# Peptides against a protein of PDB entry 3OAK: the designs that were tried, part 26

Target 1, 145 residues: chain A of PDB entry 3OAK
Amino acid sequence: DDLEQYLDEKILRLKDEMNIAAQLDIDTLNKRIETGDTSLIAMQKVKLLPKVVSVLSKANLADTILDNNLLQSVRIWLEPLPDGSLPSFEIQKSLFAALNDLPVKTEHLKESGLGRVVIFYTKSKRVEAQLARLAEKLIAEWTRP

## One batch from the design tools (peptide; aimed at target 1 P82 G115 F120 K123)

Design b1_p20_3_s1 (made by RFdiffusion4, then SolubleMPNN; from b1_p20_3, 8 letters changed)
Fold by OpenDDE base, seed 2:
Structure b1_p20_3_s1 (fold): chain B 145 residues (1-145), chain A 20 residues (1-20)
Amino acid sequence: as target 1 above (145 residues)
Amino acid sequence: SEELEKEEKEAEEEWEKLTA
């Protein structure tokens, strides 16, 4: 119906925006590595983060979020950056918190690749302890019968 | 880095095990 279509379009637009933001940050960091210009700062994901969190927190959007594989874009945002570092602490914390309230199923984790990435966060020495614990919590919940 | 690659490999292996 009209509402369903509206919600789908909303999520798909956000998905596109997230993917663009991620790529722009990657491009910035690659250029920083190539040129040595330390003034180049990746800011696109950080700028968009409040909007992402707002959408992910809306219960009435849960089905639309999952059906349109927005979690794929969440996964992309969590992947290691060109310099080997991870996304900012704030991005990690905000996304893990948002994921905790979504009715995520195994099928969503597979189609998005998010499952593997979150497991990575339980193991990486580059992750703050408190965030590793959040990742562990998510994995435990997702693997419950 | 070598460490990053190791961590990613371990994560992949664990995920595959969980979803097999």
Scores: peptide ipSAE 0.610, ipTM 0.938, DockQ to the pose 0.612
OpenDDE base, seeds 1, 3, 4, 5: peptide ipSAE 0.602, 0.606, 0.610, 0.604; ipTM 0.936, 0.937, 0.938, 0.937

Design b1_p20_3_s2 (made by RFdiffusion4, then SolubleMPNN; from b1_p20_3, 8 letters changed)
Fold by OpenDDE base, seed 4:
Structure b1_p20_3_s2 (fold): chain B 145 residues (1-145), chain A 20 residues (1-20)
Amino acid sequence: as target 1 above (145 residues)
Amino acid sequence: SEELEKEREEAEKEWEELTS
């Protein structure tokens, strides 16, 4: 199916872009820590965020997103940064909102590692209360019988 | 940090409990 192939390629490209953005930000922050150069700011994920949100919000891409384990890249974006901080509030908020509209199943959580990470957001003292509550909501929904 | 590691460990334990 040409359409299915096109959608798969689209999602896989985004997945790659997301992973690259995450790594570039990690590299930037590691260099910042090493050199003390406070002008080094990790911006790659933030720059790509609108595209990520746009894709995640497309109902017609839901199956392709889940089948290609794009949630693994979402998980990567939510991981703590080298300095122990968390991704920007905007990234957290946008991703949690997008996740709320996806038909995520336990199998997707396991294969992506997203389940553990979102639970982390329910516990971290560095997470804004409103986002911690959203994380709780997601976990509750995903673990329903 | 120690706090971060603790939070990670707690999250892992809870996830394992939920999926066991």
Scores: peptide ipSAE 0.592, ipTM 0.935, DockQ to the pose 0.626
OpenDDE base, seeds 1, 2, 3, 5: peptide ipSAE 0.581, 0.588, 0.582, 0.586; ipTM 0.932, 0.934, 0.933, 0.933

Design b1_p20_3_s3 (made by RFdiffusion4, then SolubleMPNN; from b1_p20_3, 8 letters changed)
Fold by OpenDDE base, seed 4:
Structure b1_p20_3_s3 (fold): chain B 145 residues (1-145), chain A 20 residues (1-20)
Amino acid sequence: as target 1 above (145 residues)
Amino acid sequence: SEELEKERKEAEEEWEKLTS
């Protein structure tokens, strides 16, 4: 199926872009820590965020997103940064909102590692209360019988 | 940090509990 192939390629490209953005930000922050150069600011994920949100919000891409484990890249974007901080509030908020509209199943949580990470957001003292509540909501929904 | 590792550990334990 040409359409299915096109959609798969689209999602896989985004997945790659997301992973690259995450690594570039990690590299930037590691260099910032090493050199003390406070002008080094990790911006790659933030720059790509609108595209990520746009894709995640497309109902017609839901199956392709889940089948290609794009949630693994979402998980990567939510992981703590080298300095122990969390991704920007905007990234957290946008991703949690997008996740709320996806038909995520336990199998997707396991294969992506997203389940553990979202639970982390329910516990971290560095997470804004409103986002912690959203994380709780997601976990509750995903773990329903 | 110690706090981060604690939070990670707790999250992992809870996830394992939920999926066991």
Scores: peptide ipSAE 0.616, ipTM 0.941, DockQ to the pose 0.623
OpenDDE base, seeds 1, 2, 3, 5: peptide ipSAE 0.612, 0.614, 0.608, 0.612; ipTM 0.940, 0.940, 0.939, 0.940

Design b1_p20_3_s4 (made by RFdiffusion4, then SolubleMPNN; from b1_p20_3, 9 letters changed)
Fold by OpenDDE base, seed 2:
Structure b1_p20_3_s4 (fold): chain B 145 residues (1-145), chain A 20 residues (1-20)
Amino acid sequence: as target 1 above (145 residues)
Amino acid sequence: SAELEKEEKEAEAEWEKLTA
């Protein structure tokens, strides 16, 4: 199916872009730590965020998103940074909101590692209270009978 | 940090319980 192939390629390209953005930010922050150059700022994820949110919000892409394990890249974006900090408030908020509208199943959480990361956000003292609540909501939805 | 590592381990343990 031409459409299915097109959608798969679209999601896989985004997945790659997300992974690259995450790595570039990690590299930037590692260099900042190493050199002490405070002018180095990680901005790749933030620049790509609007595109990510746009894709995650499209109902017709839900199956393609889940089948291609885009959630793994979402998980990567939520991981702690080299300096121990968490990704920006905006990234957290946007991703949690987008996840709330996806038909995520346990198998998707396992293959992506997203489940444990979201649980982390429910208990980390580094997370804003409102975002912790969003994380809790997701966990409740994913673990309901 | 040690605290971050602890939080990550706790999250992992909880996830394992939920999916066991």
Scores: peptide ipSAE 0.595, ipTM 0.935, DockQ to the pose 0.604
OpenDDE base, seeds 1, 3, 4, 5: peptide ipSAE 0.586, 0.590, 0.595, 0.589; ipTM 0.934, 0.934, 0.935, 0.934

Design b1_p20_4 (made by RFdiffusion4)
Pose (drawn by RFdiffusion4):
Structure b1_p20_4 (pose): chain A 145 residues (1-145), chain P 20 residues (1-20)
Amino acid sequence: as target 1 above (145 residues)
Amino acid sequence: ALWEQYTAEGEKLAEEADAK
């Protein structure tokens, strides 16, 4: 029905917006490298983050989020950038807190690649200790026999 | 097998990020 299509469209639009924001930040960081212009900063993901947090925090959107592979975008947002730097602390914390609340299943992890990037957060030296503990906790919730 | 793959790829990514 119309309502279900409306919700799918809402999540699909957010997925595309998140992808565009990540790609624009990556272009900015590549541009920052090719040209050593130190004033260049990547803020598109930070600008869109409240919208992403608002959608991820709604329990009645969990099915729509999971069914439409929005977690793929979330993984893209957590990936290290071309120079090895991580996204801002606010992005990391907001995304991990939202993942703690979502009923993520193996099939979602498979389709999104999210498990791979969370493992990275348990090894990275640049990740704050509290977020590493959150990542380890999530890995544990997902590697149950 | 899936988590083995994720672990191997996540560890490799961590090494590549440290090298940068």

Design b1_p20_4_s1 (made by RFdiffusion4, then SolubleMPNN; from b1_p20_4, 10 letters changed)
Fold by OpenDDE base, seed 4:
Structure b1_p20_4_s1 (fold): chain B 145 residues (1-145), chain A 20 residues (1-20)
Amino acid sequence: as target 1 above (145 residues)
Amino acid sequence: SFWEEAEKEGTKLAEEAEKL
């Protein structure tokens, strides 16, 4: 219906915005590495984060979020950066918190690739202990019979 | 299985990232 279509379009627009933000940050960091210009700061994801968190926190959008594979963009935001570093602590914390409230199923993890990346956070030595625990909690919940 | 593969790939990703 009209509402469903509206919500789908809303989520798909956000998905696109997230993907663009991620790519812009990657481009910035790659240029920083290439040129050595430390004044180049990747901030696109950080700027968009409040909007992402707002959408992910809305219970009435859960089905739309999952059906449109917004988790793919969440996965992209969580992936290691060109220099092997991780996205900001705040991005990690906010996304893990948001994921905890979504009824994520195995099918969503398969189509998004999110499972692999969250497992990464349980294995990486560069992850803060607090966030590693959150990642572990998510994996435990997702693998629950 | 899916999770076995995910664990393998996730671990690999972590190892590769730490080499950078």
Scores: peptide ipSAE 0.512, ipTM 0.917, DockQ to the pose 0.920
OpenDDE base, seeds 1, 2, 3, 5: peptide ipSAE 0.506, 0.494, 0.509, 0.478; ipTM 0.915, 0.915, 0.917, 0.910

Design b1_p20_4_s2 (made by RFdiffusion4, then SolubleMPNN; from b1_p20_4, 12 letters changed)
Fold by OpenDDE base, seed 2:
Structure b1_p20_4_s2 (fold): chain B 145 residues (1-145), chain A 20 residues (1-20)
Amino acid sequence: as target 1 above (145 residues)
Amino acid sequence: DLFEEWEKEGLELAEKAESL
């Protein structure tokens, strides 16, 4: 199926772009720590965020997103940074909102590692209350019978 | 239980991150 192949390739390209953006931001922050150059700002994920949100919000891409484990890249974007800080508030909020509308199953949580990370957001004292509540909501939905 | 395991791991991750 030509359409299915097209959609798979689209998602896989986005997955790669997300992973690259995450790594570049990590590199920037590590260099900032090592050099003390406070002018170094990690912005790659923020720049790509609108595209990520756009893709995640499309119902017709849900199967393609889940089948290609795009959630692994979502997990990577949500992980703590080298200095122990969290990704920007906007990234957290946007991704949690997008996750809420996806038909995520336990198998997807396992293969992506997203389950552990979302629970982390319910435990971390560095997370804003409203985002912790969103994380809790997701966990509740995923544990629903 | 997977979620119980993830709860433990998630807490450990939180503690680790906060120690930095």
Scores: peptide ipSAE 0.566, ipTM 0.934, DockQ to the pose 0.879
OpenDDE base, seeds 1, 3, 4, 5: peptide ipSAE 0.555, 0.546, 0.548, 0.559; ipTM 0.931, 0.929, 0.929, 0.931

Design b1_p20_4_s3 (made by RFdiffusion4, then SolubleMPNN; from b1_p20_4, 8 letters changed)
Fold by OpenDDE base, seed 4:
Structure b1_p20_4_s3 (fold): chain B 145 residues (1-145), chain A 20 residues (1-20)
Amino acid sequence: as target 1 above (145 residues)
Amino acid sequence: SFWEKAREEGEKLAEEAEKK
C-alpha cells in the first residue's frame, strides 16, 4: 500500500546514502594512503550514523529494512577498510546493537553477506573484545534452529 | 552448508585484513 511504498523508498534512499558514504570514506582513505595527507579524514559514515541508528532502531521498520536488504549496506559499513583497519568503534557498536534487535533470518544473511562479515568480527584480532562478543552472540542467535 | 561457507569466508577475510 501507500505507506509500505513510502517506507520502502525511505529505506532504499538510506541504503543508497549508506553505500555512498562508505565509498566516499574508502576513497578518502585510499587518497590518504596514496598522498600521505594525514589531514584527510573519513567521516562520511560517522556523519550519517545517527540517521542509520535511528532507522534501524524502529521496530515498525524491521520488515522494510529486511525486505529491502538494508543489511547489505550494514555489511558494507562493517567491512574492513583499505588499510585493513575497521570502521570506528562507535559504528561497530551501534550497528551490532541495532542488529541484535532485528529479526534477522538466514535468507537475509545470504542476500546481504552479513554473516560472513560478522564472523570476521569474531576472528579479527583488531576487534575490541566487547564487540567480538557481540558478534559471537549474533552468530549464535542467527544459527539457532 | 551456508554457515560453513560463511565461516570459511569470514576467516579468510580476517586473515587478509590482518596482513595489512
Scores: peptide ipSAE 0.501, ipTM 0.912, DockQ to the pose 0.939
OpenDDE base, seeds 1, 2, 3, 5: peptide ipSAE 0.475, 0.387, 0.477, 0.487; ipTM 0.904, 0.837, 0.905, 0.908; seed 2 fails the geometry check

Design b1_p20_4_s4 (made by RFdiffusion4, then SolubleMPNN; from b1_p20_4, 10 letters changed)
Fold by OpenDDE base, seed 1:
Structure b1_p20_4_s4 (fold): chain B 145 residues (1-145), chain A 20 residues (1-20)
Amino acid sequence: as target 1 above (145 residues)
Amino acid sequence: SLFEEWRREGERLAEEAEKL
């Protein structure tokens, strides 16, 4: 219906915006590495984060989020950056918190690649202890019978 | 299992990321 269509379009627009933000940050960091210009700061994801969190936190959007594979963009945001570093602490914290409240199923993890990336966070030495615990919690919940 | 595969892959990715 009209509402479903509106919500689909909203999520798909956000998905596109997230993907663009991720790519712009990658481009910035690649240029930083190439030129040595330490004044280049990747900020596109951080700027968009409040909007992402707002959407992910809305219960009425859960089905639309999952059906449109927004989790693929979440996965992209969580992937290591060109220099091997991770996205900001705030991004990690906010996304893990949001994921904790979504009714994520195995099929969503498969089509998004998110399961593999979250497990990465349980293994990486670069992850803060509290976020590693959140990642472990998610994995435990997703593997529950 | 699927999660076992992901766990192995996740660990591999973590190791590779540490080399960057």
Scores: peptide ipSAE 0.309, ipTM 0.834, DockQ to the pose 0.861
OpenDDE base, seeds 2, 3, 4, 5: peptide ipSAE 0.167, 0.156, 0.308, 0.301; ipTM 0.735, 0.723, 0.840, 0.837

Design b1_p20_5 (made by RFdiffusion4)
Pose (drawn by RFdiffusion4):
Structure b1_p20_5 (pose): chain A 145 residues (1-145), chain P 20 residues (1-20)
Amino acid sequence: as target 1 above (145 residues)
Amino acid sequence: STELEELEEETQEEWEELSS
């Protein structure tokens, strides 16, 4: 019905917006490298983050989020950038806190590649200790026999 | 970069081992 299509569209629009924001930040960081212009900063993901957090925190949107592979975009947002730098602390924390509340299943991890990037957060030296503990906790919740 | 590609392969392999 219309309501279901409306919710799917809401999540699909957010997915595309998140992808555009990540790609624009990546272009900015490549541009920052090719040209050593130190004033260039990547803020599109930070600007969109409240909208992403608002959607991820609604329990009644969990099915729609999971069914439409929005977690693929979340993985893109957590990936290290071309120079090896991580996204801002606010992005990391907000996204991990939201994942702690979502009923993520193996199929979602398979389609999104989210498990791979969370493992990276347990190894990275640039990740704050509290977020590493959250990442390890999530890996544990997902590697149950 | 090559380094990031290697890290992706390592993290993917580790994920497959843990999730197996």

Design b1_p20_5_s1 (made by RFdiffusion4, then SolubleMPNN; from b1_p20_5, 9 letters changed)
Fold by OpenDDE base, seed 2:
Structure b1_p20_5_s1 (fold): chain B 145 residues (1-145), chain A 20 residues (1-20)
Amino acid sequence: as target 1 above (145 residues)
Amino acid sequence: SSELEKEREEATAEWEKLFS
C-alpha cells in the first residue's frame, strides 16, 4: 500500500546515503595515504550516523529495514578502512547497540554479510574490549537455539 | 596487514561453522 511504499523508499534512500558516505570516507583516506596530507579527515559516516541510528531504532521500520537489506550498508560501515584501521568507536558502539533491538534472522545475516563482520569484531586486537563484548552478545543472540 | 588477514580468516572460518 501507500505506507509500505513510502517506507521502502525511505529505507532505500538511506541505504544509498550510507553507501555514498562510506565510499567518500574511503576516498578521503586513500587520498590521505597517497598524498600524506594529514588535514584530510574522513567524516561522512560520522555526520550521517545520527540519522542511521534514528531509523534503526524505529520498531515500525524493522521489517522494511530487513526486507531491503539495509544491514548490508551497516556491514559496509563496519568494514576495515584503507589504512587498516576500523571505523570510529562511536560508529561501532551505536551500530552494535541498534542491532540488539532488531529481529535479525540468519537469512539477513547471510544476505548482508553482517554475521561474518561482527564475528571479526570479536577477534580483532584493534577493537575495544567493551565493543568486543557487544559483538559477542550479538553473536550469542543470533546463534541462540 | 598479516594480522588483519589472519583475523579475517578466523572470522570466516567461525562464520562457516556457526551458520552453514
Scores: peptide ipSAE 0.648, ipTM 0.946, DockQ to the pose 0.619
OpenDDE base, seeds 1, 3, 4, 5: peptide ipSAE 0.643, 0.645, 0.646, 0.641; ipTM 0.945, 0.945, 0.946, 0.945

Design b1_p20_5_s2 (made by RFdiffusion4, then SolubleMPNN; from b1_p20_5, 11 letters changed)
Fold by OpenDDE base, seed 2:
Structure b1_p20_5_s2 (fold): chain B 145 residues (1-145), chain A 20 residues (1-20)
Amino acid sequence: as target 1 above (145 residues)
Amino acid sequence: SAALEEERKKATAEWEELFA
């Protein structure tokens, strides 16, 4: 199916872009730590965030998103940075909101590792209360009968 | 990326501590 192939390629390209953005931000922050150059700012994920949110919000892409394990890249974006900090408030909020509208199943949580990461956000004292509540909502949805 | 995975592993020590 031509459409299915097109959608798969679209999602896989985004997945690559997300992974590259994460790597570039890690490199930037590692260099900042190493050199002490406080002018170095990691911005690649933030720049790509609108595109990510746009894709995640499209109902017709849900199956393609889940089948291609885009949630693995979402998980990567939610992990701590080299300096120990968490991703920006905006990234957390946007991703949690987008995840709430996806029909995520147990198998998707396992293959992406997203489940344990979201649980972290419910427990960490460094997470803003508002975002912890969003994480809790996701856990509740994923564990409901 | 192997490099990315290594960096993430180092940065995610807090995850592991919560589940230890």
Scores: peptide ipSAE 0.027, ipTM 0.610, DockQ to the pose 0.105
OpenDDE base, seeds 1, 3, 4, 5: peptide ipSAE 0.025, 0.026, 0.025, 0.025; ipTM 0.590, 0.608, 0.601, 0.604

Design b1_p20_5_s3 (made by RFdiffusion4, then SolubleMPNN; from b1_p20_5, 9 letters changed)
Fold by OpenDDE base, seed 4:
Structure b1_p20_5_s3 (fold): chain B 145 residues (1-145), chain A 20 residues (1-20)
Amino acid sequence: as target 1 above (145 residues)
Amino acid sequence: SEELEKEREEAEAEWEKLSA
């Protein structure tokens, strides 16, 4: 119906915006590495984060989020950066918190690649302990019998 | 880095086991 179509378009638009933000930050950091210009700071994801969190937190959007594989963009945002660092603490914290309230199923984890990435956060030595524990909680919930 | 690659490989291996 009209509402479903509207919601699909909204989520797909956000998905595109997220992907663009991620790529812009990657480009910025690659340029920083190439030029040594330490004034180059990747801020596109951080700027968009409030909108992402707002959408992910809306219960009425859960099905639309999962059906349109928005989690793929969430996964992309969690991937290590060109310099080997991880996304900002705020991004990690906000996304993990949002994921905790979504009815994520195995099929969504597979089609998005999110499962592998979150497991990575349980193992990485560069992840804050509190976020590693949250990642562990998510994995446990997603893989319970 | 070598450490990052190791962590990625371990994560992949574990995910394959859990998602099988």
Scores: peptide ipSAE 0.585, ipTM 0.934, DockQ to the pose 0.630
OpenDDE base, seeds 1, 2, 3, 5: peptide ipSAE 0.581, 0.585, 0.578, 0.581; ipTM 0.933, 0.933, 0.932, 0.933

Design b1_p20_5_s4 (made by RFdiffusion4, then SolubleMPNN; from b1_p20_5, 7 letters changed)
Fold by OpenDDE base, seed 2:
Structure b1_p20_5_s4 (fold): chain B 145 residues (1-145), chain A 20 residues (1-20)
Amino acid sequence: as target 1 above (145 residues)
Amino acid sequence: SKELEEMEKEAEKEWEELFS
């Protein structure tokens, strides 16, 4: 119906915005590495984060979020950066918190690639202990019989 | 880095074990 279509389009727009933000940050960091210009700061994801969190937190959008594979963009935001570092603590924390409240199923993890990335966070020595525990909790929830 | 690559490989293995 009209509402469903509206919500789909809303989520797909956000998905696109997230992907663009991620790419812009990657471009910025690559340029920083190439030029040594330490004034170049990747800020696009951080700027968009409040909107992402807001959308992910809305229960009425859960089905739309999952059906449109927004989790693919969440996965992209969590992936390691060109310099090998991870996204900011706040991005990790916010996204893990949001994921905890979504009715994520195995099919969503597979189609988005999110499962592999979250597992990575349970293992990486670069991840803050607090966030590693959150990642572990997610994996436990997703693998629950 | 080699470290990152190995971590990604390990994550992939665990993914297959847990979800496949």
Scores: peptide ipSAE 0.266, ipTM 0.837, DockQ to the pose 0.672
OpenDDE base, seeds 1, 3, 4, 5: peptide ipSAE 0.243, 0.240, 0.255, 0.234; ipTM 0.826, 0.825, 0.833, 0.821

Design b1_p20_6 (made by RFdiffusion4)
Pose (drawn by RFdiffusion4):
Structure b1_p20_6 (pose): chain A 145 residues (1-145), chain P 20 residues (1-20)
Amino acid sequence: as target 1 above (145 residues)
Amino acid sequence: SEELEETEEEDQEEWEELTS
Protein backbone atom coordinates (compact mmCIF):
# COMPACT_ATOMS: atom_id res chain seq x y z
CA ASP A 1 0.00 0.00 0.00
CA ASP A 2 0.86 3.64 -0.16
CA LEU A 3 2.25 3.77 3.39
CA GLU A 4 4.76 0.97 2.77
CA GLN A 5 5.84 2.55 -0.53
CA TYR A 6 6.18 5.87 1.23
CA LEU A 7 8.51 4.37 3.87
CA ASP A 8 10.58 2.45 1.29
CA GLU A 9 10.95 5.68 -0.69
CA LYS A 10 12.00 7.57 2.44
CA ILE A 11 14.79 5.09 3.14
CA LEU A 12 15.80 4.80 -0.55
CA ARG A 13 16.07 8.57 -0.80
CA LEU A 14 18.21 8.65 2.36
CA LYS A 15 20.42 5.93 0.95
CA ASP A 16 21.08 7.99 -2.17
CA GLU A 17 21.65 11.16 -0.20
CA MET A 18 24.12 9.36 2.04
CA ASN A 19 25.97 8.00 -1.02
CA ILE A 20 26.17 11.41 -2.63
CA ALA A 21 27.47 12.96 0.61
CA ALA A 22 30.19 10.24 0.96
CA GLN A 23 31.23 10.62 -2.66
CA LEU A 24 31.44 14.42 -2.38
CA ASP A 25 33.62 14.16 0.74
CA ILE A 26 35.87 11.63 -1.09
CA ASP A 27 36.18 14.00 -4.07
CA THR A 28 37.10 16.79 -1.65
CA LEU A 29 39.79 14.66 -0.03
CA ASN A 30 41.20 13.59 -3.41
CA LYS A 31 41.12 17.17 -4.51
CA ARG A 32 42.91 18.02 -1.26
CA ILE A 33 45.62 15.58 -2.21
CA GLU A 34 46.09 16.30 -5.89
CA THR A 35 46.06 19.93 -4.94
CA GLY A 36 47.73 20.43 -1.55
CA ASP A 37 45.04 23.00 -0.62
CA THR A 38 44.88 22.71 3.16
CA SER A 39 41.67 24.67 3.53
CA LEU A 40 39.66 21.82 1.99
CA ILE A 41 37.56 19.93 4.52
CA ALA A 42 34.94 17.18 4.01
CA MET A 43 31.71 18.12 5.76
CA GLN A 44 28.83 16.68 3.64
CA LYS A 45 28.53 13.55 5.77
CA VAL A 46 28.62 15.65 8.95
CA LYS A 47 25.93 17.94 7.55
CA LEU A 48 23.58 15.03 6.76
CA LEU A 49 24.28 13.08 9.93
CA PRO A 50 21.29 14.38 11.99
CA LYS A 51 18.94 13.22 9.29
CA VAL A 52 20.61 9.81 9.21
CA VAL A 53 20.53 9.50 13.03
CA SER A 54 16.84 10.45 13.09
CA VAL A 55 15.92 7.67 10.67
CA LEU A 56 18.23 5.02 12.25
CA SER A 57 16.84 5.66 15.75
CA LYS A 58 13.16 4.90 14.88
CA ALA A 59 12.28 1.33 15.86
CA ASN A 60 9.27 1.40 13.55
CA LEU A 61 11.63 1.98 10.63
CA ALA A 62 13.94 -0.99 11.42
CA ASP A 63 12.34 -3.35 8.88
CA THR A 64 12.38 -0.75 6.13
CA ILE A 65 16.02 0.15 6.93
CA LEU A 66 17.10 -3.49 6.89
CA ASP A 67 15.04 -4.56 3.84
CA ASN A 68 16.37 -1.77 1.66
CA ASN A 69 20.09 -2.27 2.52
CA LEU A 70 20.56 1.17 4.10
CA LEU A 71 23.36 -0.47 6.08
CA GLN A 72 25.38 -0.53 2.86
CA SER A 73 25.46 3.24 3.05
CA VAL A 74 26.33 3.15 6.69
CA ARG A 75 29.33 0.92 5.87
CA ILE A 76 30.39 3.54 3.22
CA TRP A 77 30.16 6.23 5.80
CA LEU A 78 32.46 4.26 8.23
CA GLU A 79 35.14 3.31 5.56
CA PRO A 80 38.52 4.95 5.81
CA LEU A 81 38.98 7.73 3.31
CA PRO A 82 41.61 7.68 0.46
CA ASP A 83 44.37 9.11 2.74
CA GLY A 84 43.63 6.49 5.44
CA SER A 85 41.84 8.98 7.68
CA LEU A 86 38.60 8.00 9.48
CA PRO A 87 35.29 9.94 9.46
CA SER A 88 34.66 12.31 12.39
CA PHE A 89 34.21 10.95 15.90
CA GLU A 90 30.56 12.14 15.89
CA ILE A 91 29.83 10.02 12.79
CA GLN A 92 31.50 6.94 14.19
CA LYS A 93 29.82 7.18 17.59
CA SER A 94 26.34 8.01 16.17
CA LEU A 95 26.48 5.13 13.70
CA PHE A 96 27.73 2.52 16.18
CA ALA A 97 25.16 3.53 18.76
CA ALA A 98 22.41 3.10 16.14
CA LEU A 99 23.77 -0.32 15.12
CA ASN A 100 23.65 -1.43 18.75
CA ASP A 101 19.88 -0.93 18.63
CA LEU A 102 19.10 -2.47 15.19
CA PRO A 103 18.22 -6.16 14.83
CA VAL A 104 20.93 -6.83 12.28
CA LYS A 105 20.99 -10.37 10.78
CA THR A 106 23.58 -12.25 8.81
CA GLU A 107 21.80 -11.56 5.51
CA HIS A 108 22.00 -7.79 6.21
CA LEU A 109 25.71 -8.04 7.03
CA LYS A 110 26.24 -10.04 3.84
CA GLU A 111 24.48 -7.55 1.58
CA SER A 112 25.91 -4.43 3.24
CA GLY A 113 29.57 -5.52 3.87
CA LEU A 114 29.10 -3.91 7.29
CA GLY A 115 30.88 -6.70 9.14
CA ARG A 116 34.15 -6.03 7.26
CA VAL A 117 34.30 -2.39 8.17
CA VAL A 118 33.44 -2.99 11.83
CA ILE A 119 36.43 -5.42 12.06
CA PHE A 120 38.59 -2.60 10.72
CA TYR A 121 37.47 -0.52 13.74
CA THR A 122 38.79 -3.18 16.11
CA LYS A 123 42.29 -2.95 14.54
CA SER A 124 42.68 0.73 13.69
CA LYS A 125 45.11 2.71 15.82
CA ARG A 126 43.19 5.96 15.10
CA VAL A 127 39.92 4.77 16.68
CA GLU A 128 39.08 5.92 20.20
CA ALA A 129 39.11 3.14 22.76
CA GLN A 130 35.42 3.41 23.68
CA LEU A 131 34.39 3.05 20.03
CA ALA A 132 36.72 0.08 19.61
CA ARG A 133 34.97 -1.55 22.55
CA LEU A 134 31.59 -0.86 20.88
CA ALA A 135 32.86 -2.34 17.58
CA GLU A 136 34.17 -5.45 19.39
CA LYS A 137 30.86 -5.80 21.17
CA LEU A 138 29.01 -5.68 17.84
CA ILE A 139 31.34 -8.19 16.23
CA ALA A 140 30.60 -10.43 19.21
CA GLU A 141 26.83 -10.01 18.90
CA TRP A 142 27.22 -11.02 15.22
CA THR A 143 29.65 -13.99 15.53
CA ARG A 144 27.44 -16.11 17.66
CA PRO A 145 27.37 -19.85 16.75
CA SER P 1 45.27 3.12 -2.10
CA GLU P 2 46.90 -0.28 -2.42
CA GLU P 3 47.35 -0.37 1.38
CA LEU P 4 43.67 0.21 1.94
CA GLU P 5 42.75 -2.49 -0.59
CA GLU P 6 45.00 -4.96 1.20
CA THR P 7 43.54 -4.01 4.57
CA GLU P 8 40.02 -4.58 3.16
CA GLU P 9 41.00 -8.05 1.91
CA GLU P 10 42.47 -8.97 5.30
CA ASP P 11 39.36 -7.68 7.12
CA GLN P 12 37.14 -9.62 4.77
CA GLU P 13 39.09 -12.84 5.34
CA GLU P 14 38.91 -12.34 9.09
CA TRP P 15 35.16 -11.69 8.90
CA GLU P 16 34.63 -14.88 6.87
CA GLU P 17 36.62 -16.91 9.37
CA LEU P 18 34.65 -15.53 12.31
CA THR P 19 31.28 -16.13 10.65
CA SER P 20 32.22 -19.62 9.39

Design b1_p20_6_s2 (made by RFdiffusion4, then SolubleMPNN; from b1_p20_6, 8 letters changed)
Fold by OpenDDE base, seed 4:
Structure b1_p20_6_s2 (fold): chain B 145 residues (1-145), chain A 20 residues (1-20)
Amino acid sequence: as target 1 above (145 residues)
Amino acid sequence: SAELEKERKEAEEEWEKLTS
């Protein structure tokens, strides 16, 4: 219906915005590496983060989020950056917290690639212990019978 | 880095095991 269509469009727009933000940050960091210009700071994801968190926290958007594979964009935001570093602690913390309240199923993890990435966070030495534990919790919840 | 790639590989392998 009209509401469902509106929500779909809302989520799809956010998905696009997230993907653009991620790419812009990648481009910025690549340029920083190439030029050595330390004034180049990747801030696009951080700027958009409040909006992302707001959407992910809405219970009435859960189905729309999952049906439109917004988790793919979440996965993209969690991927390592060009210099091998991870996204900001704030991004990691916020996204993992948001994921904890979503009714994520195995199919969503597969279609988004999020499962693999979250497992990565359980293994990476660059991940803060508290976030690694949260990642482990998510994996345990997602893989239990 | 080699470490990053190792971690990625391990994550992939574990995910495949969990979902196979």
Scores: peptide ipSAE 0.618, ipTM 0.942, DockQ to the pose 0.593
OpenDDE base, seeds 1, 2, 3, 5: peptide ipSAE 0.609, 0.613, 0.609, 0.613; ipTM 0.940, 0.941, 0.940, 0.941

Design b1_p20_6_s3 (made by RFdiffusion4, then SolubleMPNN; from b1_p20_6, 9 letters changed)
Fold by OpenDDE base, seed 4:
Structure b1_p20_6_s3 (fold): chain B 145 residues (1-145), chain A 20 residues (1-20)
Amino acid sequence: as target 1 above (145 residues)
Amino acid sequence: SKELEELRKEAEAEWEALTA
């Protein structure tokens, strides 16, 4: 219906925005590495984060989020950056918190690739302990028979 | 880096095992 279509379009637009933000940050960091210009700061994801969190937190959008594979963009945002570092603590914390409240199923994890990335967060020494624990919790829940 | 790649491989393997 009209509402469903509206919500789909809303989520798909956000998905595009997220993907663009991620790529812009990657480009910025690649250029930073290439040129040594430390004034280049990747800020696009951080700037968009409040909007992402707002959308992910809305219960009425859960089905639309999952059906449109927004988790693919979440996965992209969580992937390591060109310099080998991880996204900011705030991004990690916010996304993990949001994921914790979504009715994520294995099928969503497979189609988005998010599962393997979150497992990565249980293993990386660059992850804060509290977030590593949360990642472990999520994996346990997602893979529960 | 080699370390990062190794962690990626390990994570992938674990995910595959968990969802097989």
Scores: peptide ipSAE 0.531, ipTM 0.918, DockQ to the pose 0.681
OpenDDE base, seeds 1, 2, 3, 5: peptide ipSAE 0.527, 0.519, 0.531, 0.527; ipTM 0.917, 0.915, 0.917, 0.916

Design b1_p20_6_s4 (made by RFdiffusion4, then SolubleMPNN; from b1_p20_6, 7 letters changed)
Fold by OpenDDE base, seed 4:
Structure b1_p20_6_s4 (fold): chain B 145 residues (1-145), chain A 20 residues (1-20)
Amino acid sequence: as target 1 above (145 residues)
Amino acid sequence: SEELEKERKEAEEEWEKLTS
């Protein structure tokens, strides 16, 4: 199926872009820590965020997103940064909102590692209360019988 | 940090509990 192939390629490209953005930000922050150069600011994920949100919000891409484990890249974007901080509030908020509209199943949580990470957001003292509540909501929904 | 590792550990334990 040409359409299915096109959609798969689209999602896989985004997945790659997301992973690259995450690594570039990690590299930037590691260099910032090493050199003390406070002008080094990790911006790659933030720059790509609108595209990520746009894709995640497309109902017609839901199956392709889940089948290609794009949630693994979402998980990567939510992981703590080298300095122990969390991704920007905007990234957290946008991703949690997008996740709320996806038909995520336990199998997707396991294969992506997203389940553990979202639970982390329910516990971290560095997470804004409103986002912690959203994380709780997601976990509750995903773990329903 | 110690706090981060604690939070990670707790999250992992809870996830394992939920999926066991």
Scores: peptide ipSAE 0.616, ipTM 0.941, DockQ to the pose 0.620
OpenDDE base, seeds 1, 2, 3, 5: peptide ipSAE 0.612, 0.614, 0.608, 0.612; ipTM 0.940, 0.940, 0.939, 0.940

